# Peptides against a protein of PDB entry 1Y0J: the designs that were tried, part 74

Target 1, 39 residues: chain A of PDB entry 1Y0J
Amino acid sequence: EARECVNCGATATPLWRRDRTGHYLCNACGLYHKMNGQN

## One batch from the design tools (peptide; made by RFdiffusion4, then SolubleMPNN)

Design b2_p30_3_s2 (from b2_p30_3, 23 letters changed)
Fold by OpenDDE base, seed 1:
Structure b2_p30_3_s2 (fold): chain B 39 residues (1-39), chain A 30 residues (1-30)
Amino acid sequence: as target 1 above (39 residues)
Amino acid sequence: LSPAEREAARRVEEANRRRRAEAAAAALAA
């Protein structure tokens, strides 16, 4: 039941982010998504 | 993104792919 990044599967991150549809992303994948519009 | 964060993400992704591959192999063997 541990939260995990929907892109890379990471369960530990300095900051949880969410994409435009509400999926949880680790900080790295979230920032990548924000910058590029995709994971 | 910091270089460290990108590298950490890649390492996690690689580990996940490896685990999934191993699980798939185990499933085929079962």
Scores: peptide ipSAE 0.105, ipTM 0.586, DockQ to the pose 0.044
Fold by OpenDDE base, seed 4:
Structure b2_p30_3_s2 (fold): chain B 39 residues (1-39), chain A 30 residues (1-30)
Amino acid sequence: as target 1 above (39 residues)
Amino acid sequence: LSPAEREAARRVEEANRRRRAEAAAAALAA
């Protein structure tokens, strides 16, 4: 039931993001991915 | 990302890896 970041597995974040393929990322991993073009 | 946010994410990743490893070990022991 609990959503998890596909990159780090975090279950709590101030803001859920999604990658281009629709996978859920925590805010930190989403921003990292955006800045570097990779997880 | 701030250094603190990067470190927090890393700590979560490490905890999750440890949790999964412990679960796998427990399953083997059973």
Scores: peptide ipSAE 0.107, ipTM 0.584, DockQ to the pose 0.048
Fold by OpenDDE base, seed 5:
Structure b2_p30_3_s2 (fold): chain B 39 residues (1-39), chain A 30 residues (1-30)
Amino acid sequence: as target 1 above (39 residues)
Amino acid sequence: LSPAEREAARRVEEANRRRRAEAAAAALAA
């Protein structure tokens, strides 16, 4: 199946990000967690 | 993500996979 954000399940994003363990986050969720210091 | 948030994300991933599998099965039955 298509890659999806582990946080929200989105399958499309302008930019894929990754957490420290390599799990994929969409751009929005990646930025959200970065801003909250909760990556 | 904190360890707790990563665990929560893992549960979301599992639910998503199950949902997609169920949707695929439902589509075949339709």
Scores: peptide ipSAE 0.115, ipTM 0.588, DockQ to the pose 0.192; fails the geometry check
Fold by OpenDDE base, seed 3:
Structure b2_p30_3_s2 (fold): chain B 39 residues (1-39), chain A 30 residues (1-30)
Amino acid sequence: as target 1 above (39 residues)
Amino acid sequence: LSPAEREAARRVEEANRRRRAEAAAAALAA
């Protein structure tokens, strides 16, 4: 029922982010994708 | 991200994959 990061599955994060297609990412995965352009 | 943060993310991913696999296997027993 809880929202989860589409990359790692985490359900808790200081800040929810979204990718360019609207999928939810935790803060860590969002930053990782930004830094590397991919997972 | 620090190496520790990347490792933490990896551990979460592995735990989730294991949990989903167990749930899928259990569902086939019905």
Scores: peptide ipSAE 0.102, ipTM 0.578, DockQ to the pose 0.053

Design b2_p30_3_s3 (from b2_p30_3, 17 letters changed)
Fold by OpenDDE base, seed 5:
Structure b2_p30_3_s3 (fold): chain B 39 residues (1-39), chain A 30 residues (1-30)
Amino acid sequence: as target 1 above (39 residues)
Amino acid sequence: MTPEELERAREVEERNLERERRRRRELLER
């Protein structure tokens, strides 16, 4: 099973995050979404 | 995210991954 970021498609990251709906995000995309509240 | 914001975020992430991989290799070579 290859987990991937729902935003950028990355399959590797130092820290997997989740958005408020439970989607997996890489660290970079997850931080951006957390800080800005939108894609 | 704008294309530029995503690109910057990816570049930071990739650079960090490369640093971690390098540090891991250096540790394993001891």
Scores: peptide ipSAE 0.083, ipTM 0.550, DockQ to the pose 0.087; fails the geometry check
Fold by OpenDDE base, seed 2:
Structure b2_p30_3_s3 (fold): chain B 39 residues (1-39), chain A 30 residues (1-30)
Amino acid sequence: as target 1 above (39 residues)
Amino acid sequence: MTPEELERAREVEERNLERERRRRRELLER
C-alpha cells in the first residue's frame, strides 16, 4: 500500500484526511484546507 | 497554500512524526 497526499505528496502523516472529492490529504494539508477554505 | 506555508506545515508534521516515532520506540524498548 502506498498512499500519498494529493497536495504535497507526503506518504506519512499522523492522520490521513480527505478533501470534498475524496482525495487523500496529510493532516497538515487537510487542516489547512479546512481552516482556510483554499489551497 | 503558499510554498512557505506548505514548508512550515510539512516541517511541523515531520517534527511531530519524529516525536511519535521516538515515543513508540521508547515504549517498545522498555
Scores: peptide ipSAE 0.084, ipTM 0.552, DockQ to the pose 0.088; fails the geometry check
Fold by OpenDDE base, seed 1:
Structure b2_p30_3_s3 (fold): chain B 39 residues (1-39), chain A 30 residues (1-30)
Amino acid sequence: as target 1 above (39 residues)
Amino acid sequence: MTPEELERAREVEERNLERERRRRRELLER
């Protein structure tokens, strides 16, 4: 597969996350969204 | 999300990875 973070475009991460709509986020971007409630 | 906020998020992730790698090395070396 060729998965990428919808926020930063990263193709590799220690942990793939998903936003509320099911889009893939890298771990760093996913944690940012969780902590701040928005992008 | 600003570029600076993304960079901070990346730095947190990298520090966590480094911590995990260190812990693994410590376990392997006993």
Scores: peptide ipSAE 0.084, ipTM 0.534, DockQ to the pose 0.078; fails the geometry check
Fold by OpenDDE base, seed 4:
Structure b2_p30_3_s3 (fold): chain B 39 residues (1-39), chain A 30 residues (1-30)
Amino acid sequence: as target 1 above (39 residues)
Amino acid sequence: MTPEELERAREVEERNLERERRRRRELLER
């Protein structure tokens, strides 16, 4: 399957990010989690 | 990050959860 955000499941994003464990996050979820301390 | 970007991400998440629940039900009903 295609790459997807581990938070929202999005398969497309202007910028792929990663969490501390290396899992992929879309740009929005990556920024949100970083700012709000989610996982 | 804009509020709109976060809202879009949340909408995608909810839609994906609903899709997964549906797919699971379809498999159990076969």
Scores: peptide ipSAE 0.096, ipTM 0.585, DockQ to the pose 0.048

Design b2_p30_3_s4 (from b2_p30_3, 20 letters changed)
Fold by OpenDDE base, seed 3:
Structure b2_p30_3_s4 (fold): chain B 39 residues (1-39), chain A 30 residues (1-30)
Amino acid sequence: as target 1 above (39 residues)
Amino acid sequence: MSEEERERWERIRERNEARARAAAAAALAA
């Protein structure tokens, strides 16, 4: 199984991030969530 | 978040968690 961003489903990213609940986000979605709160 | 987005999120979350558990089990067997 491959890791996927919980927001966009991306399977590859320069940097994996995690939200406050511990779920994986790609770098882009992680930054987006950080700046806007949600998606 | 729409219902479809929530369900997609849940599927991905479950897949990620399954992978993590498999990795932990593999580590113990190594």
Scores: peptide ipSAE 0.139, ipTM 0.647, DockQ to the pose 0.477
Fold by OpenDDE base, seed 4:
Structure b2_p30_3_s4 (fold): chain B 39 residues (1-39), chain A 30 residues (1-30)
Amino acid sequence: as target 1 above (39 residues)
Amino acid sequence: MSEEERERWERIRERNEARARAAAAAALAA
């Protein structure tokens, strides 16, 4: 089993983040969604 | 979001949740 970003599917990131629903996002997607209020 | 994208998202989410549960269980067993 491997963790994957729910947005882009990345399996590696310098920092794992979580969205408002508690699902994992890579650093890039997490920052993007925080800024734009998406996904 | 297309149906394909939704299904992909759901598969990833389910896998992540299963992994999280396994990690939590392993931590308790340690």
Scores: peptide ipSAE 0.146, ipTM 0.653, DockQ to the pose 0.457
Fold by OpenDDE base, seed 1:
Structure b2_p30_3_s4 (fold): chain B 39 residues (1-39), chain A 30 residues (1-30)
Amino acid sequence: as target 1 above (39 residues)
Amino acid sequence: MSEEERERWERIRERNEARARAAAAAALAA
């Protein structure tokens, strides 16, 4: 029940991000989606 | 996104949201 990235399932990250609808992403996935116009 | 990926995403999202709701409830109770 700990927070985890909705994309990769990571439970630890230097910086938590959120997608366009507010769901949690790890830093890496957040940057990936931002770069590719996703989430 | 495949069906399996969608279902995984939804499970994780629901868990994250449940945690957020619990945190909000705890904040209200404080």
Scores: peptide ipSAE 0.120, ipTM 0.620, DockQ to the pose 0.406
Fold by OpenDDE base, seed 2:
Structure b2_p30_3_s4 (fold): chain B 39 residues (1-39), chain A 30 residues (1-30)
Amino acid sequence: as target 1 above (39 residues)
Amino acid sequence: MSEEERERWERIRERNEARARAAAAAALAA
């Protein structure tokens, strides 16, 4: 029942992020999205 | 996003939302 990053499926991260619709991203994917504007 | 990636995203999103609902219910019960 663990939370997962919607992009990579990671279940643990130093910092959970959220996309603009409120879905969870791991820190790495959140930063990647910010930099590139895509998955 | 490919069809397979979309389906995966939807599965993960649904699980995350289910977990959030379960956590809220648990908080009310505690």
Scores: peptide ipSAE 0.118, ipTM 0.621, DockQ to the pose 0.521

Design b2_p30_4_s1 (from b2_p30_4, 15 letters changed)
Fold by OpenDDE base, seed 3:
Structure b2_p30_4_s1 (fold): chain B 39 residues (1-39), chain A 30 residues (1-30)
Amino acid sequence: as target 1 above (39 residues)
Amino acid sequence: EEERRRELEEARRLKEERAKREAELKELLE
């Protein structure tokens, strides 16, 4: 039951991000989509 | 025909899963 990024499924990241409902996003996915708006 | 149906259903499922992940990401960035 490891913590996972809701986008890529990664279980390790230097910084976990979270939405208002508590879902986890890895730092890489969060920043990439912030910059490019692509998934 | 059943094989083709299963292939289409799998493609649909994968598309829906991707869409859900994209929606969650959009929510975070709003």
Scores: peptide ipSAE 0.032, ipTM 0.482, DockQ to the pose 0.046
Fold by OpenDDE base, seed 1:
Structure b2_p30_4_s1 (fold): chain B 39 residues (1-39), chain A 30 residues (1-30)
Amino acid sequence: as target 1 above (39 residues)
Amino acid sequence: EEERRRELEEARRLKEERAKREAELKELLE
């Protein structure tokens, strides 16, 4: 199956990111958490 | 048929484990 963002469930993104534990995040969610530190 | 069934069962288990990890992260981020 296709990869999904663990935060929003998106299956498509310009750039896949990963958190410190290895979970995948879409570009948008990854940047959001990086900038704000919290959801 | 048995071979295909085993492959589907393995895929299901992998999907379930992935879902658990995703759920844990969502809960933490809430």
Scores: peptide ipSAE 0.027, ipTM 0.463, DockQ to the pose 0.087
Fold by OpenDDE base, seed 4:
Structure b2_p30_4_s1 (fold): chain B 39 residues (1-39), chain A 30 residues (1-30)
Amino acid sequence: as target 1 above (39 residues)
Amino acid sequence: EEERRRELEEARRLKEERAKREAELKELLE
């Protein structure tokens, strides 16, 4: 029911992020994927 | 056994959906 991160399943985060297709990511996973994509 | 099979199938489906979303995200950032 509640929003959860598509990567880790977290339901709480200081900042919700979203990918280009609209999937929700917690702040940590959003930054992780962003950093990995930049490397 | 039927209940266990159903639970395993649901877990598999959820895992596959999650994997597809993760793969899509990684592909977009590569």
Scores: peptide ipSAE 0.028, ipTM 0.433, DockQ to the pose 0.073
Fold by OpenDDE base, seed 5:
Structure b2_p30_4_s1 (fold): chain B 39 residues (1-39), chain A 30 residues (1-30)
Amino acid sequence: as target 1 above (39 residues)
Amino acid sequence: EEERRRELEEARRLKEERAKREAELKELLE
């Protein structure tokens, strides 16, 4: 069905991101995890 | 009630799968 963020389930985002396995992340979740990963 | 139980189990499964994907991403950034 519709593409959705593997984290929050969002189906719409200004920018789609993907993890190493090809799973989609919305822009917000991608940035969130990026920031937390660096902490 | 059995149908309700199955729905809850499916919801749990989906939640767990999502959590695993999230954890995988987090681990890559650690």
Scores: peptide ipSAE 0.033, ipTM 0.444, DockQ to the pose 0.071

Design b2_p30_4_s2 (from b2_p30_4, 15 letters changed)
Fold by OpenDDE base, seed 3:
Structure b2_p30_4_s2 (fold): chain B 39 residues (1-39), chain A 30 residues (1-30)
Amino acid sequence: as target 1 above (39 residues)
Amino acid sequence: REEEERERRRAEEEKRRRREEEERRREELA
């Protein structure tokens, strides 16, 4: 199961997130996008 | 009676907000 963060390409994270368009983000990138409004 | 109507409206708004927050949380979780 090779899930990857669409922002940084990370394959491992403590928590997988999704953006408003349904793309997978690692926890760090998901929080970054949420805080900056860059979904 | 106006107070009861205000309380009903507040409860409906809170219930709506809770559903919108739950939906947003489900969209954010993979």
Scores: peptide ipSAE 0.103, ipTM 0.606, DockQ to the pose 0.016
Fold by OpenDDE base, seed 1:
Structure b2_p30_4_s2 (fold): chain B 39 residues (1-39), chain A 30 residues (1-30)
Amino acid sequence: as target 1 above (39 residues)
Amino acid sequence: REEEERERRRAEEEKRRRREEEERRREELA
């Protein structure tokens, strides 16, 4: 029942991130989405 | 029975739409 990245399923990361809906992302997936997002 | 099947379908479509909206929000990470 550990926290998981909603993108890759990772249970460990140097920094947990959250999307606007409150879902958890690992640092890598969070940065990936930030870089590839249409922002 | 036919009305119940229509209501079930509508609920499934709404649930799918909500999931797609949540997925889009995950990608934006804003």
Scores: peptide ipSAE 0.113, ipTM 0.615, DockQ to the pose 0.051
Fold by OpenDDE base, seed 4:
Structure b2_p30_4_s2 (fold): chain B 39 residues (1-39), chain A 30 residues (1-30)
Amino acid sequence: as target 1 above (39 residues)
Amino acid sequence: REEEERERRRAEEEKRRRREEEERRREELA
């Protein structure tokens, strides 16, 4: 039911992102992945 | 005239590239 970041488990974020497989990331983890060469 | 056609083509290619970049960015959003 509640959306959560697959990386950190956060349930709230100013911007939800998706990884290349369509899993949800919080904004911070999404940016972290992007900076490390992952979508 | 040939210059105008080249400029038009370049503008169309740029617009296409921008749309593809925007679409790719939107796929990352939830």
Scores: peptide ipSAE 0.096, ipTM 0.594, DockQ to the pose 0.016
Fold by OpenDDE base, seed 2:
Structure b2_p30_4_s2 (fold): chain B 39 residues (1-39), chain A 30 residues (1-30)
Amino acid sequence: as target 1 above (39 residues)
Amino acid sequence: REEEERERRRAEEEKRRRREEEERRREELA
């Protein structure tokens, strides 16, 4: 299986981030959640 | 053989748990 963003399902990103529980987010979703106080 | 079956069951339960945890996390994020 390929790593995917838990928010958008993207399998490629310039930077993998993690949420509070350690699940992977793509850079875009990670920044979005950080901006909204969710990451 | 019974030990191998127990290990197989544990691996299946772990895979299921990880999928359910990932689905729940997707619902929290989107």
Scores: peptide ipSAE 0.089, ipTM 0.583, DockQ to the pose 0.078

Design b2_p30_4_s3 (from b2_p30_4, 15 letters changed)
Fold by OpenDDE base, seed 3:
Structure b2_p30_4_s3 (fold): chain B 39 residues (1-39), chain A 30 residues (1-30)
Amino acid sequence: as target 1 above (39 residues)
Amino acid sequence: EEERRRELERARRLKEERKKKEEEEKKKLE
């Protein structure tokens, strides 16, 4: 059971983030979604 | 936020379906 980014499927990241719904994002995808302000 | 949530949910479903197919094919090969 490995944690995976729900956006890109990455299993490794320097920092795991969570979206507002509680899904796990890699650092890159988490920053991308935050910067784009996509709701 | 709702659109992003829907996209993430779709990506999760597609991944679960792919994993299920891979597990089914693996069981046929054993």
Scores: peptide ipSAE 0.074, ipTM 0.510, DockQ to the pose 0.115; fails the geometry check
Fold by OpenDDE base, seed 4:
Structure b2_p30_4_s3 (fold): chain B 39 residues (1-39), chain A 30 residues (1-30)
Amino acid sequence: as target 1 above (39 residues)
Amino acid sequence: EEERRRELERARRLKEERKKKEEEEKKKLE
């Protein structure tokens, strides 16, 4: 089993991030959500 | 925050459906 980004399905990333609910995001998707200021 | 949560939930559901479809396709090929 491999960890995957809940947003894009990426299995590899230079930095795993987590959202406030604990979902795993790749670095790109984690930054994307942060940059978009989505509440 | 709720919009972000909803977006992540939608992305998760889409991923799960894609994975399920891929597994079903794999089973048909075996």
Scores: peptide ipSAE 0.079, ipTM 0.528, DockQ to the pose 0.118; fails the geometry check
Fold by OpenDDE base, seed 5:
Structure b2_p30_4_s3 (fold): chain B 39 residues (1-39), chain A 30 residues (1-30)
Amino acid sequence: as target 1 above (39 residues)
Amino acid sequence: EEERRRELERARRLKEERKKKEEEEKKKLE
């Protein structure tokens, strides 16, 4: 089993991020959520 | 952020359920 982004399903990324709940996000999705500041 | 957290949690659960079904189906084919 490979790690995947919970948002987009990407299995490869230059940098794995996590949300505040510990879910794995790819770099793009992690930045997207951080920049949009949405609840 | 709470809405995004809920969305991500739903996406995770859906993927885990799909993965489990695929693994169960794979085990029946082996």
Scores: peptide ipSAE 0.076, ipTM 0.513, DockQ to the pose 0.111; fails the geometry check
Fold by OpenDDE base, seed 1:
Structure b2_p30_4_s3 (fold): chain B 39 residues (1-39), chain A 30 residues (1-30)
Amino acid sequence: as target 1 above (39 residues)
Amino acid sequence: EEERRRELERARRLKEERKKKEEEEKKKLE
């Protein structure tokens, strides 16, 4: 079972990020959420 | 951010449930 981004389902990314709850995000989704400041 | 966190958590739960079903079906086929 490969790690997947909880937002987009990507299984590959140059950098895995985590949200404040510890969920794995791909680099793109992690940056997108950080930049948009969406609660 | 709380709403997005809840949405991500729901998406994770749905994936975990689908994965569990797939593993259970795979175990029945084996």
Scores: peptide ipSAE 0.075, ipTM 0.510, DockQ to the pose 0.109; fails the geometry check

Design b2_p30_4_s4 (from b2_p30_4, 17 letters changed)
Fold by OpenDDE base, seed 1:
Structure b2_p30_4_s4 (fold): chain B 39 residues (1-39), chain A 30 residues (1-30)
Amino acid sequence: as target 1 above (39 residues)
Amino acid sequence: SAERAAERARAAALRAERARRRAREAEELA
C-alpha cells in the first residue's frame, strides 16, 4: 500500500503536502490549487 | 461468481465516491 494524492492519485512526489485537515496532496496539486484557486 | 462480482462492484463504487469527496475537500483547503 502506498500513499496517494487525493486529487490526482499520484503515489510519488518530491514533497508531500497536507491540507488543513490532513488530506495528502502531491506537491504539484497542492501548489496548483494555491496558485489558481481551482482545478 | 456473480455474487462476488456484484460485491466487488459495490465496494469499488463506494471507494470512488469517498475519493471524489476527499478530492473536493482538498481543493477547498489547498
Scores: peptide ipSAE 0.079, ipTM 0.522, DockQ to the pose 0.066
Fold by OpenDDE base, seed 2:
Structure b2_p30_4_s4 (fold): chain B 39 residues (1-39), chain A 30 residues (1-30)
Amino acid sequence: as target 1 above (39 residues)
Amino acid sequence: SAERAAERARAAALRAERARRRAREAEELA
């Protein structure tokens, strides 16, 4: 399995996140969007 | 062919942009 973040393409992260449609997002990208009020 | 490859690249780029848009609605998985 080569899971990767739909935003940055990262294949490793301490915590996986997911969008409403089920696509994976790394922790960093997930937090970035929250920080900027885009989540 | 080079033309077919270019078309695949354009399609891939479009899919990537759509994925990035969806990423803005991230939810904690675990």
Scores: peptide ipSAE 0.084, ipTM 0.542, DockQ to the pose 0.060
Fold by OpenDDE base, seed 3:
Structure b2_p30_4_s4 (fold): chain B 39 residues (1-39), chain A 30 residues (1-30)
Amino acid sequence: as target 1 above (39 residues)
Amino acid sequence: SAERAAERARAAALRAERARRRAREAEELA
């Protein structure tokens, strides 16, 4: 398969994250939003 | 055409907003 971050399109990441509905986010995008009070 | 380009831009903007919303609900993948 070819998993992609729904936010930035990255296909490789140290840790995959997922939203409540199951869509994938790379570690960087997930942490960025969390750090800025968006998660 | 300009109209086609504008429509693609609107669609891209909508996708971006959806992605941002998903990021706000991010959880570590188990």
Scores: peptide ipSAE 0.089, ipTM 0.555, DockQ to the pose 0.051
Fold by OpenDDE base, seed 4:
Structure b2_p30_4_s4 (fold): chain B 39 residues (1-39), chain A 30 residues (1-30)
Amino acid sequence: as target 1 above (39 residues)
Amino acid sequence: SAERAAERARAAALRAERARRRAREAEELA
């Protein structure tokens, strides 16, 4: 098994992020959602 | 076999729904 971004399914990223409940996000998805959530 | 294929399909559907839910939660909570 491999860790996967819960949003896009990516298995590799320069920086793993986590949501507030601990689900893993790739760096890109984490930043994307953060930026869009602020609008 | 047809039975095993059906079981795999059901499992895949369940995993897909769980993934969709987690994606929504991630978008909300990131």
Scores: peptide ipSAE 0.084, ipTM 0.529, DockQ to the pose 0.067

Design b2_p30_5_s1 (from b2_p30_5, 19 letters changed)
Fold by OpenDDE base, seed 3:
Structure b2_p30_5_s1 (fold): chain B 39 residues (1-39), chain A 30 residues (1-30)
Amino acid sequence: as target 1 above (39 residues)
Amino acid sequence: AAAAEAARRRAEEEQARAARREEERARNAL
């Protein structure tokens, strides 16, 4: 199985993150989400 | 006019989200 970022569709990232609902985000989208509250 | 402005705002928000997703996809490229 391939994990995908729910925001950008990236399948590879230096660090997988999760949003508050448990969805997987790539590192970049996860950091953006943390800083700005949205994708 | 209000409905047209709301539609423009929604389109701009969608474009901004698309641009962010593209930048973030590029940033996560191995």
Scores: peptide ipSAE 0.102, ipTM 0.588, DockQ to the pose 0.022
Fold by OpenDDE base, seed 1:
Structure b2_p30_5_s1 (fold): chain B 39 residues (1-39), chain A 30 residues (1-30)
Amino acid sequence: as target 1 above (39 residues)
Amino acid sequence: AAAAEAARRRAEEEQARAARREEERARNAL
């Protein structure tokens, strides 16, 4: 049940983000994906 | 062809590792 980042597995983040398909990303991975595209 | 494909896969894996390290650095900086 614990929400986790689909990219890095982090369970805690200052801000939950979503990718273009709605998967949960931590703030860091969400920013990375936004800036560089997926992966 | 198989050797070239293996080399491309290795390069892609290295880039993927670099990306994960960048995401980790970003996480640790936040």
Scores: peptide ipSAE 0.142, ipTM 0.642, DockQ to the pose 0.021
Fold by OpenDDE base, seed 4:
Structure b2_p30_5_s1 (fold): chain B 39 residues (1-39), chain A 30 residues (1-30)
Amino acid sequence: as target 1 above (39 residues)
Amino acid sequence: AAAAEAARRRAEEEQARAARREEERARNAL
């Protein structure tokens, strides 16, 4: 069982983030969502 | 079985490439 970013499917990242509903995002997608108002 | 496993691996590799491109787009947009 491996964790995946719900946005891009990446399985590795320097820092796992979560969206407001608790889904896992890679660091890049988490920051992207935050900056674009999607997190 | 070998052909099915190879097809699975190819699909996983394509998904991994798509995922890396999406993460790169996200990173480059920051």
Scores: peptide ipSAE 0.210, ipTM 0.705, DockQ to the pose 0.053
Fold by OpenDDE base, seed 2:
Structure b2_p30_5_s1 (fold): chain B 39 residues (1-39), chain A 30 residues (1-30)
Amino acid sequence: as target 1 above (39 residues)
Amino acid sequence: AAAAEAARRRAEEEQARAARREEERARNAL
């Protein structure tokens, strides 16, 4: 199973995060979403 | 509207590229 970030498609990250719907985000996209709400 | 949608898509693609670069830098810094 290749987990990927639902925002950017990254398959590797130092820290997997999740959005409000429970979808996986890479650390960078997760922080971006936290700061801006949505992409 | 088509131009606005294209601009939004380009911005999202740029943000996605930036996020991937940030993630790569973060990964490579560990």
Scores: peptide ipSAE 0.179, ipTM 0.666, DockQ to the pose 0.023; fails the geometry check

